# Designs tried in a protein design run: peptides against a protein of PDB entry 3ESW. Part 1

No score or structure here was measured in a lab: all are predicted.

Target 1, 322 residues: chain A of PDB entry 3ESW
Amino acid sequence: NNIDFDSIAKMLLIKYKDFILSKFKKAAPVENIRFQNLVHTNQFAQGVLGQSQHLCTVYDNPSWHSIVLETLDLDLIYKNVDKEFAKDGHAEGENIYTDYLVKELLRYFKQDFFKWCNKPDCNHCGQNTSENMTPLGSQGPNGEESKFNCGTVEIYKCNRCGNITRFPRYNDPIKLLETRKGRCGEWCNLFTLILKSFGLDVRYVWNREDHVWCEYFSNFLNRWVHVDSCEQSFDQPYIYSINWNKKMSYCIAFGKDGVVDVSKRYILQNELPRDQIKEEDLKFLCQFITKRLRYSLNDDEIYQLACRDEQEQIELIRGKTQ
Structure headers, positions and changes below count from the first letter of each chain, unless a header shows other numbers.
Peptide ipSAE is a variant of ipSAE made for these designs: the mean of its two directions, with the distance scale d0 fixed at 1.0 Angstrom where the peptide's residues are scored. Compare it only between designs on the same protein; published cut-offs may not carry over.
A fold fails the geometry check if it doesn't show the stated peptide or something in it is severely misdrawn.

## One batch from the design tools (peptide; made by RFdiffusion4, then SolubleMPNN)

Design b1_p8_1_s2 (from b1_p8_1, 5 letters changed)
Fold by OpenDDE base, seed 5:
Structure b1_p8_1_s2 (fold): chain B 322 residues (1-322), chain A 8 residues (1-8)
Amino acid sequence: as target 1 above (322 residues)
Amino acid sequence: AKEIVEKL
């Protein structure tokens, strides 16, 4: 009896596809109850949900993409990408071009476009006066600052002239194209939008221990790649745990197609207690939000994303065994 | 320093 291995393989693939698709069907009543109870009883779960409602969709704005592309020096960017691609990229195939683009965007953003703001310059004394600035605390936005989704304003006094300078923490990334300064929050916010404006698959990574960065899905590497605009870092997930010796508990990635616990990629040592939520409940929460984000997708899109998710889970497991 | 990276 010649075992028709091809027919068996086809049947297994069909059954596997059906099994995968069954996981992304509309949530059962019991899952909805579990979700509602979890977000109402667990503050960390409520926080993850609240972040997902903003971060998963806010960057998918075509009007913002146009404004970004009109604001950046695209001629300089593509000239630099083309130069680097011409050296080595032809041997590796066309998919590597996007990796060169992301690397140039990291360079351009840090070197040419955006500035780190530990303390603002004095509005009266002018440039290079931040050394003279003393923090007085934080307050709510004024009427003008409130137009740009400002949650808080840091207040500084100049030791030289005595004037007050405001540093509004804008969450509107379009306002950040004008201000061109901030800390990790402003950097990651605008840089996430920039990457999205080039049509790239991007996630916003939130770390509970007060840092944020991006992930880009490289078609060349066929995986999610760490991207930190503050550090001009590409594919260096170890920098926080190893180079900074940072202690961390949670890293959660937020994208249009899902919410994923990526802690295993970044927490390599000095893991803090994961005591904010049960591991099973966090896994359930991320999966539940991911299902909701995919409800409008067709079966083939759901299947392709599920295959990507499985590859990521395999990668995250292997990285702990090396 | 922690303060520089702090989003808050």
Scores: peptide ipSAE 0.066, ipTM 0.775, DockQ to the pose 0.011
Fold by OpenDDE base, seed 2:
Structure b1_p8_1_s2 (fold): chain B 322 residues (1-322), chain A 8 residues (1-8)
Amino acid sequence: as target 1 above (322 residues)
Amino acid sequence: AKEIVEKL
């Protein structure tokens, strides 16, 4: 009996695909109960769910993508990308070109487009007056600020002229295209939208210890790549733990197709207690939300994403990115 | 010190 090894291999691949797809089928009643109980009883879980409801979907707005592309100097960006791409002579074509695009977008955003705002300049005294600004605290938005998804407004008094300057913390990334200033939240918010506007696979990474950044899925590197617009950083996940000596407990990535605990990528030392949720419950939560985000996808899309997820989990266990 | 965005 000649064992048709090719037929067996095909059959095993089909069975494997079916097995993978079975994990993404409609949640069992017991999983729904577990999810509801977890979100109702655990504040961290509720926070992760709340963030996922916004961050996983908000950037998938074609009208926003058009506004972004109309606002950026695309001629400058592509000229710089083409120039860098031409130097290295890589045969990988579009895959490596996209890495150059993200690197140029990091440069352009930090150097030409957006500004760090520790304190605002005085609206009366003009530019480079932030040193004269004293914080008075925070308040709710006014009627105009409220139009741009503003939750908080920082209030500053100028020590020179005595006038009040408002620094609204806008969550509307389209308003950020106008204001062109902020801290890590505004930077990451707008930069996530910018990357999405180029058709890239992007995740928003939330760190519990008050920082946020992006991940981009590089087709060239075939993995999720750390991207921090504030730092003009590409593929440097170590900068927080090593360079900043930052203590961290959780890093959660939020994307269109999933929610992933990426703490192992960024927490290399100085780990804080992970006491907000049980590890099994966090894993369950992220998987459950990811499963919900994929309910409308076809079997091929689900399978491709599941393969990507498995590769990422192997990467995160091995600690061998770079 | 980059004053990181106070808590979302």
Scores: peptide ipSAE 0.050, ipTM 0.779, DockQ to the pose 0.011
Fold by OpenDDE base, seed 4:
Structure b1_p8_1_s2 (fold): chain B 322 residues (1-322), chain A 8 residues (1-8)
Amino acid sequence: as target 1 above (322 residues)
Amino acid sequence: AKEIVEKL
């Protein structure tokens, strides 16, 4: 009797693995046609694809990781992590240490490293002169700014000295290690790279309503955790919809292993119309891109990621019932 | 809070 149950369990596990793996096989011709038609006919789908082509892979750069680690005050960071970790009575080697690391990186980044930029300081008048700055509009990058993946430059005039100050919106996160200022875009971009530089599983979350943040996969919590560098926020996905009373329609997470609609985690009230794409087409799109990102992975890696995806989908369903 | 969101 016991031998039969173990054999049945093994057989069921094999069949289940094969079933899961079958979903990640090379796309059928019909799926490719559907994908091509979707991205050519739906602007939102094209935008998600375009973002995935950058955000899913750009942060997996070992040279950038080295530059980040060389730039950060690692001695201060680890001193603070070790202090808070020891204070809570944890033993070395627990998976919870990475949660303390992410919390300290949030503190360090907001308090010590990076600056919020509503308006730039005047290049001539010096520090704390942003109050004197009048926006004149935006323009394209110059030849120097263009070297750092700059799409837009905001132009400001100083009311005191009359000089023009440029605020280039750099997308090169290595340039942001130098400039150490920006808005949610620059904050999230560099902070995503910082977390990746510590070997963490990180996703970039794009919200259609002009905000961006991170998710970190906590091995201790065994789930994706909301991380907002602008807010020094850890595991507070409700802050936008509840605390800010923000209206939102879409939140899409971009990571090396997949693209996921995480709207259910963040849109708890004040939901805007989801009219940019059919829900079925968005689900198909995210799955199709995710499948492509996993084409080089082995069967065991694909299976483990599929189990993680299933657990996340269960979480996202249950979270609406709290 | 609100000022953070208005300009990516």
Scores: peptide ipSAE 0.069, ipTM 0.780, DockQ to the pose 0.012; fails the geometry check
Fold by OpenDDE base, seed 1:
Structure b1_p8_1_s2 (fold): chain B 322 residues (1-322), chain A 8 residues (1-8)
Amino acid sequence: as target 1 above (322 residues)
Amino acid sequence: AKEIVEKL
């Protein structure tokens, strides 16, 4: 019997593809019940779901992408990218150009575009007056601030002139193109939109211990790459656990194509108790949300993303991001 | 200055 190994290999590949695709079919009634029970009974699960409903889709706005590209100094950005690419990039192939672009966007954003705001400058006394600002607390937005998805406004009094300065915590990233200041939330929010505006695969990473950053999928490196706009950091996932000696429990990545627990990439030491949800339930939750986000995709897109997910899971298990 | 990473 001439064993047609080519036919067997083709059949195995088809069966494997079908098996992978079967995982992304419409959820069974039992899975829906499990999901509903989980999000109704577990506060952390409800929080992850709530974040996914915003963060997974909000940045996929073509109008926002146009506004971003019109606001950035693209001539400066591309000039700098071309300059760095011309040094070494030609030897590595065209895919590395996007890594140079992300590195320049990190530089441009931190050095030229956006400002860190511990305290606002006094609106009356002008620039470099934040040292004179005393916090009075926080309040809800006024009618103008409410137009820009503002949940909280920090209130400061100037010790020099006695005037009140408001620091609204805007969640509208288009308003952040105007204000050009904030903390990690504003930085990550706008920077996520900026990267998306260049057509990049980007995830928003939420850390439970009050930090946020991005991940970018590098076609050159063929993996998700840590990107922190606050730190001008590219591919340095260790900075929080090692350099900052930060204690962390959860890092969850939110993208258009899925929700992923990326804690293993960033929590290298000083792990806090993961007591907010059972590990099996968190895994189920992320997979269930991811499955829902992919319902409109074709079989080839689903398969490609599933292969990428598998590679990432292998990476996360091995603890080798390099 | 320790950048106060304030909650979202």
Scores: peptide ipSAE 0.048, ipTM 0.765, DockQ to the pose 0.011

Design b1_p8_1_s3 (from b1_p8_1, 6 letters changed)
Fold by OpenDDE base, seed 1:
Structure b1_p8_1_s3 (fold): chain B 322 residues (1-322), chain A 8 residues (1-8)
Amino acid sequence: as target 1 above (322 residues)
Amino acid sequence: AKELVERL
């Protein structure tokens, strides 16, 4: 009996694809019960779910993408990308060009476009007056500020003129195109939208220890790449744990196609207790939300994303062994 | 500097 090895290989590939696709089918009743119990009994799980309901989909807005592209100096950006691409002489094709684009967007955003705001300048005294500003506390938004998804307004008094200056913490990234200032929240929010506006695969990374950044899926590197707009950082996931000596417990990535615990990429030392949820429950939660986000995708899209997920999981496991 | 993340 000549064993048709080609037929066996094809059959095994089909069975493997079917097995992978079976993981993304509609959740069984038992999984729904587990999910409901988890989000109702665990505050951290509820927080991850709440963030996923916003962060996974909010940036997939074509109208926002148009407004972003109309607001950025695209001529400057592409001129700089073309210049850097030409220097390195890369015959490696169109995929590396996107990495240069992201690097230029990091430069442009930090150097030309957006401003870090520890304290606002005094509205009356003008530019470079933040040193004169004393914090009075925080309050809710007024009627105008509330139009731009503002949850909190920081209040400052000028020691020179005595006037009050408001620093609204706007969650509307379109308003941030106007204000051009903020802290890591505003930076990451708008920069995530900017990257999305170029058609890139982007995730918003939330760190429990009061920082946020992006990940971009590089087709050239064939992996998720750390991107921090505040730091003008590309592919430097170690900066928090090593350079900052930051203590961290959780880093969760939120994208249109899934929610992923990326803590292993960023928490290299000084790990804080991961006591907010059981590890198996967090894994289940992220998988369950990811499964829901993929319900509208076809079998080929699901399979390609599942292959990316497996590659990322392998990467995240190996990173702990170095 | 407290990098105050906007808590969603």
Scores: peptide ipSAE 0.050, ipTM 0.794, DockQ to the pose 0.012
Fold by OpenDDE base, seed 4:
Order: structure tokens, then sequence, then C-alpha cells
Structure b1_p8_1_s3 (fold): chain B 322 residues (1-322), chain A 8 residues (1-8)
């Protein structure tokens, strides 16, 4: 009697695995046509695709990881992690150590390493002179700034000395290790790379309403965790909708293994119209890109990621009922 | 002042 139930359970598991794997097989011609039509006709879809082509893979650079680890004060970081872990962490197993690491990296990055830049300091007058800076507008990058993937340069005039200071908006995260200043874009860009350099599963979250942050996959919590380097925030997805009373329409997460609409995690109130794309088309787009990102993975990797995706979708559905 | 989280 017991042998038959185990055989049935194994057979059902195989059939379920095969069913899941069938969804990640090469796209049918009709799906390719739908995808091409969508990205050619819908600007929001084009934007999501363009972001995915960069954000999903750019941080998976071993040379960058080495440069990051060589630049950070690892002795200070691990000393602080070990200190906090020694207080409470011994009872909860090894997986919680990574949560302490991410919390310390948030502290270290905001308090010791990176600076928020509303306005740059005057290059001539020195430190703490940003109050004297008047914005003149934005320009294209010069030949040097262009080497560091700079899209825009903000121009400021010092009211005290009259000199011009340039604030290039660098997209090269290695250049940000040198400059150590920026706004949410620079913060999130470099912090995403920092987390990836520790071998963590990380996503870049793009919010349409002019903010960006990270998600980290906690093996201890067994879920994606909100991480905002600007706010030194860990597991506080409500801060935007509730604390800031921010109005939002879309939050899209970009990672090496997929693109996910995470709007339900962050948009708790004051939802703006989701009028940029049909919901079915956005779902299709994210699934299609995710499928492409997984084409080189083996069946076991695909299955494990599909189980993680299903669990996340369940979480995102349940979170609206609280 | 709510720091304007201005993008890149």
Amino acid sequence: as target 1 above (322 residues)
Amino acid sequence: AKELVERL
C-alpha cells in the first residue's frame, strides 16, 4: 500500500516538473510575433525591454565585483556584521548572517561611504559649499565624462566665487566608487553592484514615478526583501506609499533571472492610472523576457526558479488582502 | 525638505 502512494507522488512530481519546464521551452512563433509587435507599438514595453537588456546582466561582472571588494572596508563591514550576529543571530542559523550583512552594507554605504548630492560642492570653494550653488541647467557629457557612461551633466554656478561646477550623472558604477556621490540613481546603481559583489541575488527596482531601489533574496526569510540604500531601509516596502504618501503606477524589478512586476508590493495606496500598457501585455512582456534570460539554464535551475516565482506571485496576491 | 529623488 505505501509503495503505491510513493510511486504516484513521484509520477505526479515528474508530470508537474515537465509541465513547468514546458512553459520555459523556446518561444513559439506566435509568441515571438506578439513580442515584436508589442515592443514596436508600445513605448512602455520598449522602455522595459531596454532596461532589461542592461539591468538584468550588467551587474554580473566578476571584474567589477573584485574592484568593489577591493574598494570597500571589508574589515569594518565584517566586524560590524559579526558583532550584530553575535548578539542575536546564533539561534537562527547561518542563513540569517546574510540579512545582517545587507543591513550593515546599508549602514556602511549611507553613513561611511556614499553622499547624497542635491547640489554639488563648489570645485573651487571646497567642501560644504553646495548651499552657494545655483543650477544653470543640463548639458551633454564632455569627452572625459563620456568614458563613464554619462548621459547628462548638471551645471551649477557658485554664488560666492562665480565658478562653474559640473555634476555628471554617471551610469558607470565603477566611476561611482571614486565620486561617492549622487541621487537615487547613483545610489541604487552602485549599491546593486555592491550587493551582487557579495554573491547575493539582487534585483534593481524601477518605479515609473522617479525612484529606484533594490530587492535582495533572503535565504533566511525565503523571499524578496525590499532594500533602499538611500533610506538605509531593509524590508520596509510600505515607506513610499504610506510614509511618503507617494503616488505610483508601476514598480518593475530587473534581475539576472527575470523581470517581474512588483507594483503590488509597493503600491499600497494612492495608485496612479496604469495606462501605459495593457495588464495582459505587461504580464506577457515580463514572462517573455524572463523566459529569454533562462534559456541557458538547466531543467533543475529552471524548475527551482519557477518555484520561487510561484511563491512570489502568491505573496504578492496575499499582500493586497492585508 | 523631502529630498527630491531625482533620477539619472
Scores: peptide ipSAE 0.057, ipTM 0.785, DockQ to the pose 0.011; fails the geometry check
Fold by OpenDDE base, seed 5:
Structure b1_p8_1_s3 (fold): chain B 322 residues (1-322), chain A 8 residues (1-8)
Amino acid sequence: as target 1 above (322 residues)
Amino acid sequence: AKELVERL
């Protein structure tokens, strides 16, 4: 009896696909109860849910993508990408072009487009006057600032002219295309939108210890790649733990297709206590939100994403064993 | 102590 190994392999693949797809069916009543209880009783879980409701979908706005593409110097960007891509003689294939694009967008954004703002310049004295600015505190937005999803306005007094300068912390990324300044929040917010505007798979990474960055899915590297617009950093997940010697407890990635605990990628040393939620409950929460985000996807999309998820989990496990 | 300038 010639065992048709090819037929067996095909059958096993079908059974495996069916098994994977079964995980993404509508949540059982018991899972819904567990989710509701967790979110109601655990503040960290509430925070993750609240962030997911915004960060997972806000950047999937075609109108915003058009405005971004109309605002950026696309001719300069593509000229630089083409120049770097041409050096490889196309030997690595077309998928590497996206890596060059992201690297150029990091360069362009930091060097040509956006500015870091520790303190604003004085509105009266003009450019390069931030050294003269004294913080007075923060207040709520005025009627104009409120139009651009502003929660807080930092107030500064100029030591030279005595005038007050407002630094509104805008959460509207389209307003950030105009203001072109901020801290890591504004940088990551707008840069996430920029990457999305090029049709990339992007996640927003929130670190509990007051930092935020991006990840994008590289088709060339076939994995999620660390991207920090503030640092012009590409594929350097170690910079926080090693270079900065930063202590961290949680890094959570938020994307249109899922929420993932990526702490293992970034927390290499100096781990802070993970005491905000049980590990099993955090894992459940992220999986549950991810499942909800995928409810409208077809079986092929679900299967492809599930394969990416498994590959990422393997990567995150291996990174701790090296 | 490097003041954690609220980066957010």
Scores: peptide ipSAE 0.058, ipTM 0.777, DockQ to the pose 0.010
Fold by OpenDDE base, seed 3:
Structure b1_p8_1_s3 (fold): chain B 322 residues (1-322), chain A 8 residues (1-8)
Amino acid sequence: as target 1 above (322 residues)
Amino acid sequence: AKELVERL
């Protein structure tokens, strides 16, 4: 009897797919209890949940994508992408074009579009007057500022003219298309929306030690790629730990399809104590939120995402052995 | 020091 190895292999693949899909079924009562207890008893877990409720879905807004694409100089962007692709991209296949697009968007955003704001210019004295600005503190938004999801307004006094200038910290990324200035929060917020507006798979990365950046899923590289709009950085996860010598404890990535602890990608040295939550509880939390985000997906989508997750976990393990 | 990410 010739053993039909092909039939056996097909049967094993079906059983494996069914096994993977079984992990994404509705959570058992015990898992729900564990989740509720964790978010009610652990402040870090509550913070991760709160961020996931906003960051995982806010950027999936087709109306915002249209406004972004209407605001950007698409002719300039695509001209530059086409120019770089024509030099080197043809040999690597069509999927590399998206990596060139993200690199150009980083250039365009930092060089042509957005500005870093340590201090605002004086509203009375005009441009290049930020050196004359003294911080007075922060206030709540006024009636106009409150329309744009503004939690805090920084107040500055001009040492030259004595007038007050307000710097609202807007969380509405559409307002940031108008203001075109901010710090890492505003930069990452708007840049995440920009990347999403091109139909890209993007995650927002929160670092506990006061920084934020993006990850883009490169189809060419077949992995999540570090993207920092503030630094015009593509695929340089080492810049924080090595170049900045930054001490860090947690990096959490928030995307439409999941929440992932990506600390192993970015924390290469100078690791701070991870004492905010047990490692097993953080792993459980991220998996539980990810499972909830996938409840509406079909079996094929769930399976493909699960395969991608396993590949990422292997990558994150290998990065520690170098 | 890159200034504080406003806590979401």
Scores: peptide ipSAE 0.051, ipTM 0.790, DockQ to the pose 0.012; fails the geometry check

Design b1_p8_1_s4 (from b1_p8_1, 3 letters changed)
Fold by OpenDDE base, seed 1:
Structure b1_p8_1_s4 (fold): chain B 322 residues (1-322), chain A 8 residues (1-8)
Amino acid sequence: as target 1 above (322 residues)
Amino acid sequence: SEELVKKL
């Protein structure tokens, strides 16, 4: 019996593809019941779902991408990228150009474009007056601030002139193109949109311990890369656990194509108790949301993403980002 | 520092 090994290999590949695709079929009634029960009974699960409903889709806005590209100094950005690429990029191939672009966007955003705001400057006294500002607390947005998805406004009094300055915590990233200031929330929000505006695969990473950053999928490195706009950091996932000695429990990545627990990439030491949800339920939740986000994709797109997911899971288990 | 990077 001449065993046609090529025919067997093809059949096994087809069966494997079908098996992978079967995981992304419409959820069974039992899975829907499990999901509904989980999000109704577990507050952390409800929070992850709520974040996914916003963060997974909000940045996929072509009008916003156009506004971003019209607002940035593209001539400066590309001049700097071309300059860095010309030094070393030709030896590594064309895919490295996007890594240089992301590195320049990090530089440009932190150095030229956006400002960190612990306290606002006094609206009356002008620039470099934040030292004179005393916090009075927080309140809801006024009618003007409410137009820009503002949930909270921090109120400050100037010790020099006595005037009140408002620091609205805007969630509209287009308003942030105007204000050009904030903390990690505003930085990550706008920077996620900026990266998306260049057509990049980007995830928003939420850390439960009050920090946020991005991940970018590098075609050159063939993996998800840590990107923190606040730190001008590229591929340094260890900075929180090691450099900051930060204690963390959960890091969840939100992208258009999925929700992923990326805690293993960032929580290298000082792990806080993961007591908000059962690990099996968190895994189920992320997979269920990811499955829903992919319902409109074709079989080839689903298969390619599933292969990428599997490689990421292997990476996260091995602790090898390098 | 961790304290400076807070959202709120």
Scores: peptide ipSAE 0.064, ipTM 0.786, DockQ to the pose 0.012
Fold by OpenDDE base, seed 5:
Structure b1_p8_1_s4 (fold): chain B 322 residues (1-322), chain A 8 residues (1-8)
Amino acid sequence: as target 1 above (322 residues)
Amino acid sequence: SEELVKKL
């Protein structure tokens, strides 16, 4: 009896696909109860849910993508990408082009487009006057600032002229295309939108210890790649734990197709206590939110994403892929 | 640098 190993393999693959798809069916009543209880009883879980409701979908706005593409110097960007891609003589294939694009966008954003703002310049004295600025505290937005999803406004007094300068912390990334300045929040917010505007698969990474960055899915590397616009960093997940010697407890990635605990990618040493939630409950929460984000996807999309999820989990368990 | 990050 010639065992048709090919037929058996095909049948096993079908059964495996069906098994994977079964995990993404509508949540059972017991899972909904567990989820509701978790988000109502655990503040960290509620925070993750609240962030997911914003960060997972806000950047999927075609109107914003158009405004971004109209605002950037696309001719310069593509000229630089094409120049770097041409050096490899296409030996690595077309998929590497997106890695070059992200690297150029990091360069362009930091060097040509956006500015770091520790303190604002004095509105009266002009450019390069931030050294004269004394913080007075923070207040709520005025009527104009409130139009651009401003949560807080930092207030500064100029030591030279005595005038007050406002630094509104805008959460509207389209307003950031105009202001072109901020801290890690503004940088990551606008840069996430920029990457999305090029049709890239992007996640927003929140670190509990007051930092934020991006990940993008490289088709060339076939994995999620660390991207920090503030640092002009590509594929350097170690910079926080090793180079900065930063202590961290949680890193959570938020994308349109899922929420993932990526702490293992970034927390390489100096781990802080993970005491905000039980590990099993965090895993459940991320999986539950991810499942909800995928409810409208077809079986093939669900299967492809589930394969990526499993590959990422293997990567995160194995540690250093570098 | 780590010091710069402190104001999300």
Scores: peptide ipSAE 0.080, ipTM 0.802, DockQ to the pose 0.012
Fold by OpenDDE base, seed 3:
Structure b1_p8_1_s4 (fold): chain B 322 residues (1-322), chain A 8 residues (1-8)
Amino acid sequence: as target 1 above (322 residues)
Amino acid sequence: SEELVKKL
């Protein structure tokens, strides 16, 4: 009897697919109880859940994507992408073009579009007057500021003219297209939306030690790529731990298809104590939220994402992106 | 720089 090895291989692949898909079925009662207990008893877990409820879905807004694309200088962007793509002469096909696009968007955003705001300029004295601004503290939004998801307004007094200038910390990324200024929060918020508006797979990375950035899934590199709009950085996950010598404990990535602990990508040295949650409980939490985010996906989409997740986990274990 | 981070 000739053993039909092809038939056996096909059967094993089907069984493997079914096994993977079985992990993404509706959560068992015991898993739901564990999840509920974890988010009710652990503040860090509650914070991760709260962030996931916003960050995983907020950027999947077609109306916002249209407004972004209407606001950006697309002619300039694509001209620059085409120019850099043509120089490198890469026969490597359409997938590499997206990496050039993200690199140009980083350039465009930092150089031409958005501004870093340590302190605002004085509304009365005009441009380049931030040096004269003294912080008075923070307050709640006024009636106009509250329309744009503003939680806090920083108040500054001009030492030259004595006038008060308000710096509202807007969370509405559409308002940030108008204001064109902020800190890492505003930068990452708007830049995440910009990348999403080009149809890219993007995650928002939250660092517990007061920083935020993006990851983009490169089809060319077949992995998640570090992207920091503040630094104009592409594929430089080491910049925080090595270049900044920053101490960090947690980096959590939030995307439409999952929540992932990406700390191993970014925390290369100067690790702070990971004492906010048990490692097993964090792993469970991220997997449980990810499972919920995928409940509406078909079996093929679930399987493809599960394969991508496994590749990322292997990468994170190996500690080598290159 | 590290000074960039303290501003969330």
Scores: peptide ipSAE 0.067, ipTM 0.800, DockQ to the pose 0.012
Fold by OpenDDE base, seed 2:
Structure b1_p8_1_s4 (fold): chain B 322 residues (1-322), chain A 8 residues (1-8)
Amino acid sequence: as target 1 above (322 residues)
Amino acid sequence: SEELVKKL
C-alpha cells in the first residue's frame, strides 16, 4: 500500500489547525476562576488588566484616524517615503514601503510635529522660558482640562514673572494633536494613534520602569519591530538596556489582538527582580486576555494570529532580533 | 535619553 504522504500531510495540517483553534475556544470554568482570583489578589495583574481594557481598544477609532490623517502633512510624508523607497531600489513593493513609512513617520513626528516638554514654557513670558519654571506639584484637572481625559495637571511657577503655568497631562490623543507637546506618555499615545491611522498593526509597550513605546508588525521583516517616537528609533530594542544602561523588570505589549510579555526583547542586561507576579501567572494572564480579545475573530484569523504568536515566542526565546 | 523616561 503506497502511503499517500501528501494526504497524510494535509490531514496533519488540518489536525494541527484544529488543535490550535481549540486553545482559543471559550475559557474553561477553571480558567475563569483562576483569572478572577489572579486579578483580585495580585495588584500587578489588576494593573495589566486595567491597561488592556484601555490600550487594546482605544486606538481602533475610525473617527480619530480621519482626524489624524487630516492633521498630518500627508503630502510631505509620502513625498519623503517615495524618495527613500526610490533611492534604495527595493523590489519587495508594499511590504518594505510600509517600513519606510514608519521611519518617515518617526522623523516627521520628532522633527516637524511634536515637541518634548520636560517643563512647560511660561504662558506669560513666552517661548524658551522653561528654564525659569519651578515645579509646585500636581493637582486634579479643572472643568475644561477634564474634557480631554486629563488625570493630572503639573503646576509650575515662573521665577521671572511669578505667574503659574499649568501642564495638563492629557490622555486624549486628539487633544495632543492640538497641544503637540509632552513626555514619553503623550509621545507614545499620539504616535500609537498615528501608526494605527495608517492601518498598521501596532502595540503599545508599557515598561514598569516609567517608559513607553510602540511596536509595529512589519510584513517585510515578518516580526514585531521596536518603534520609539521619542528616540526616532526603528528596530533598536537594545537602546534601553545597552545605550541607556537602564534597569528594567517588565515590558508588556498591548495590542488589539493580544497582550504579550515582551521583556525578553528589551531587557538584555541589568534585569531587575520580577517579583510582582509569578511567571506562570503572568503568562496565563496575558494568554487569557489575548484569548478574550480574539473571541469575535473567525477561525482563519485566529489561526494566523496564533502562528504569528508562536513565531514571536520563538524569536523571544532565541534572542535573535538581528 | 534616560531623562525622557521621567514621570509617566
Scores: peptide ipSAE 0.072, ipTM 0.801, DockQ to the pose 0.012

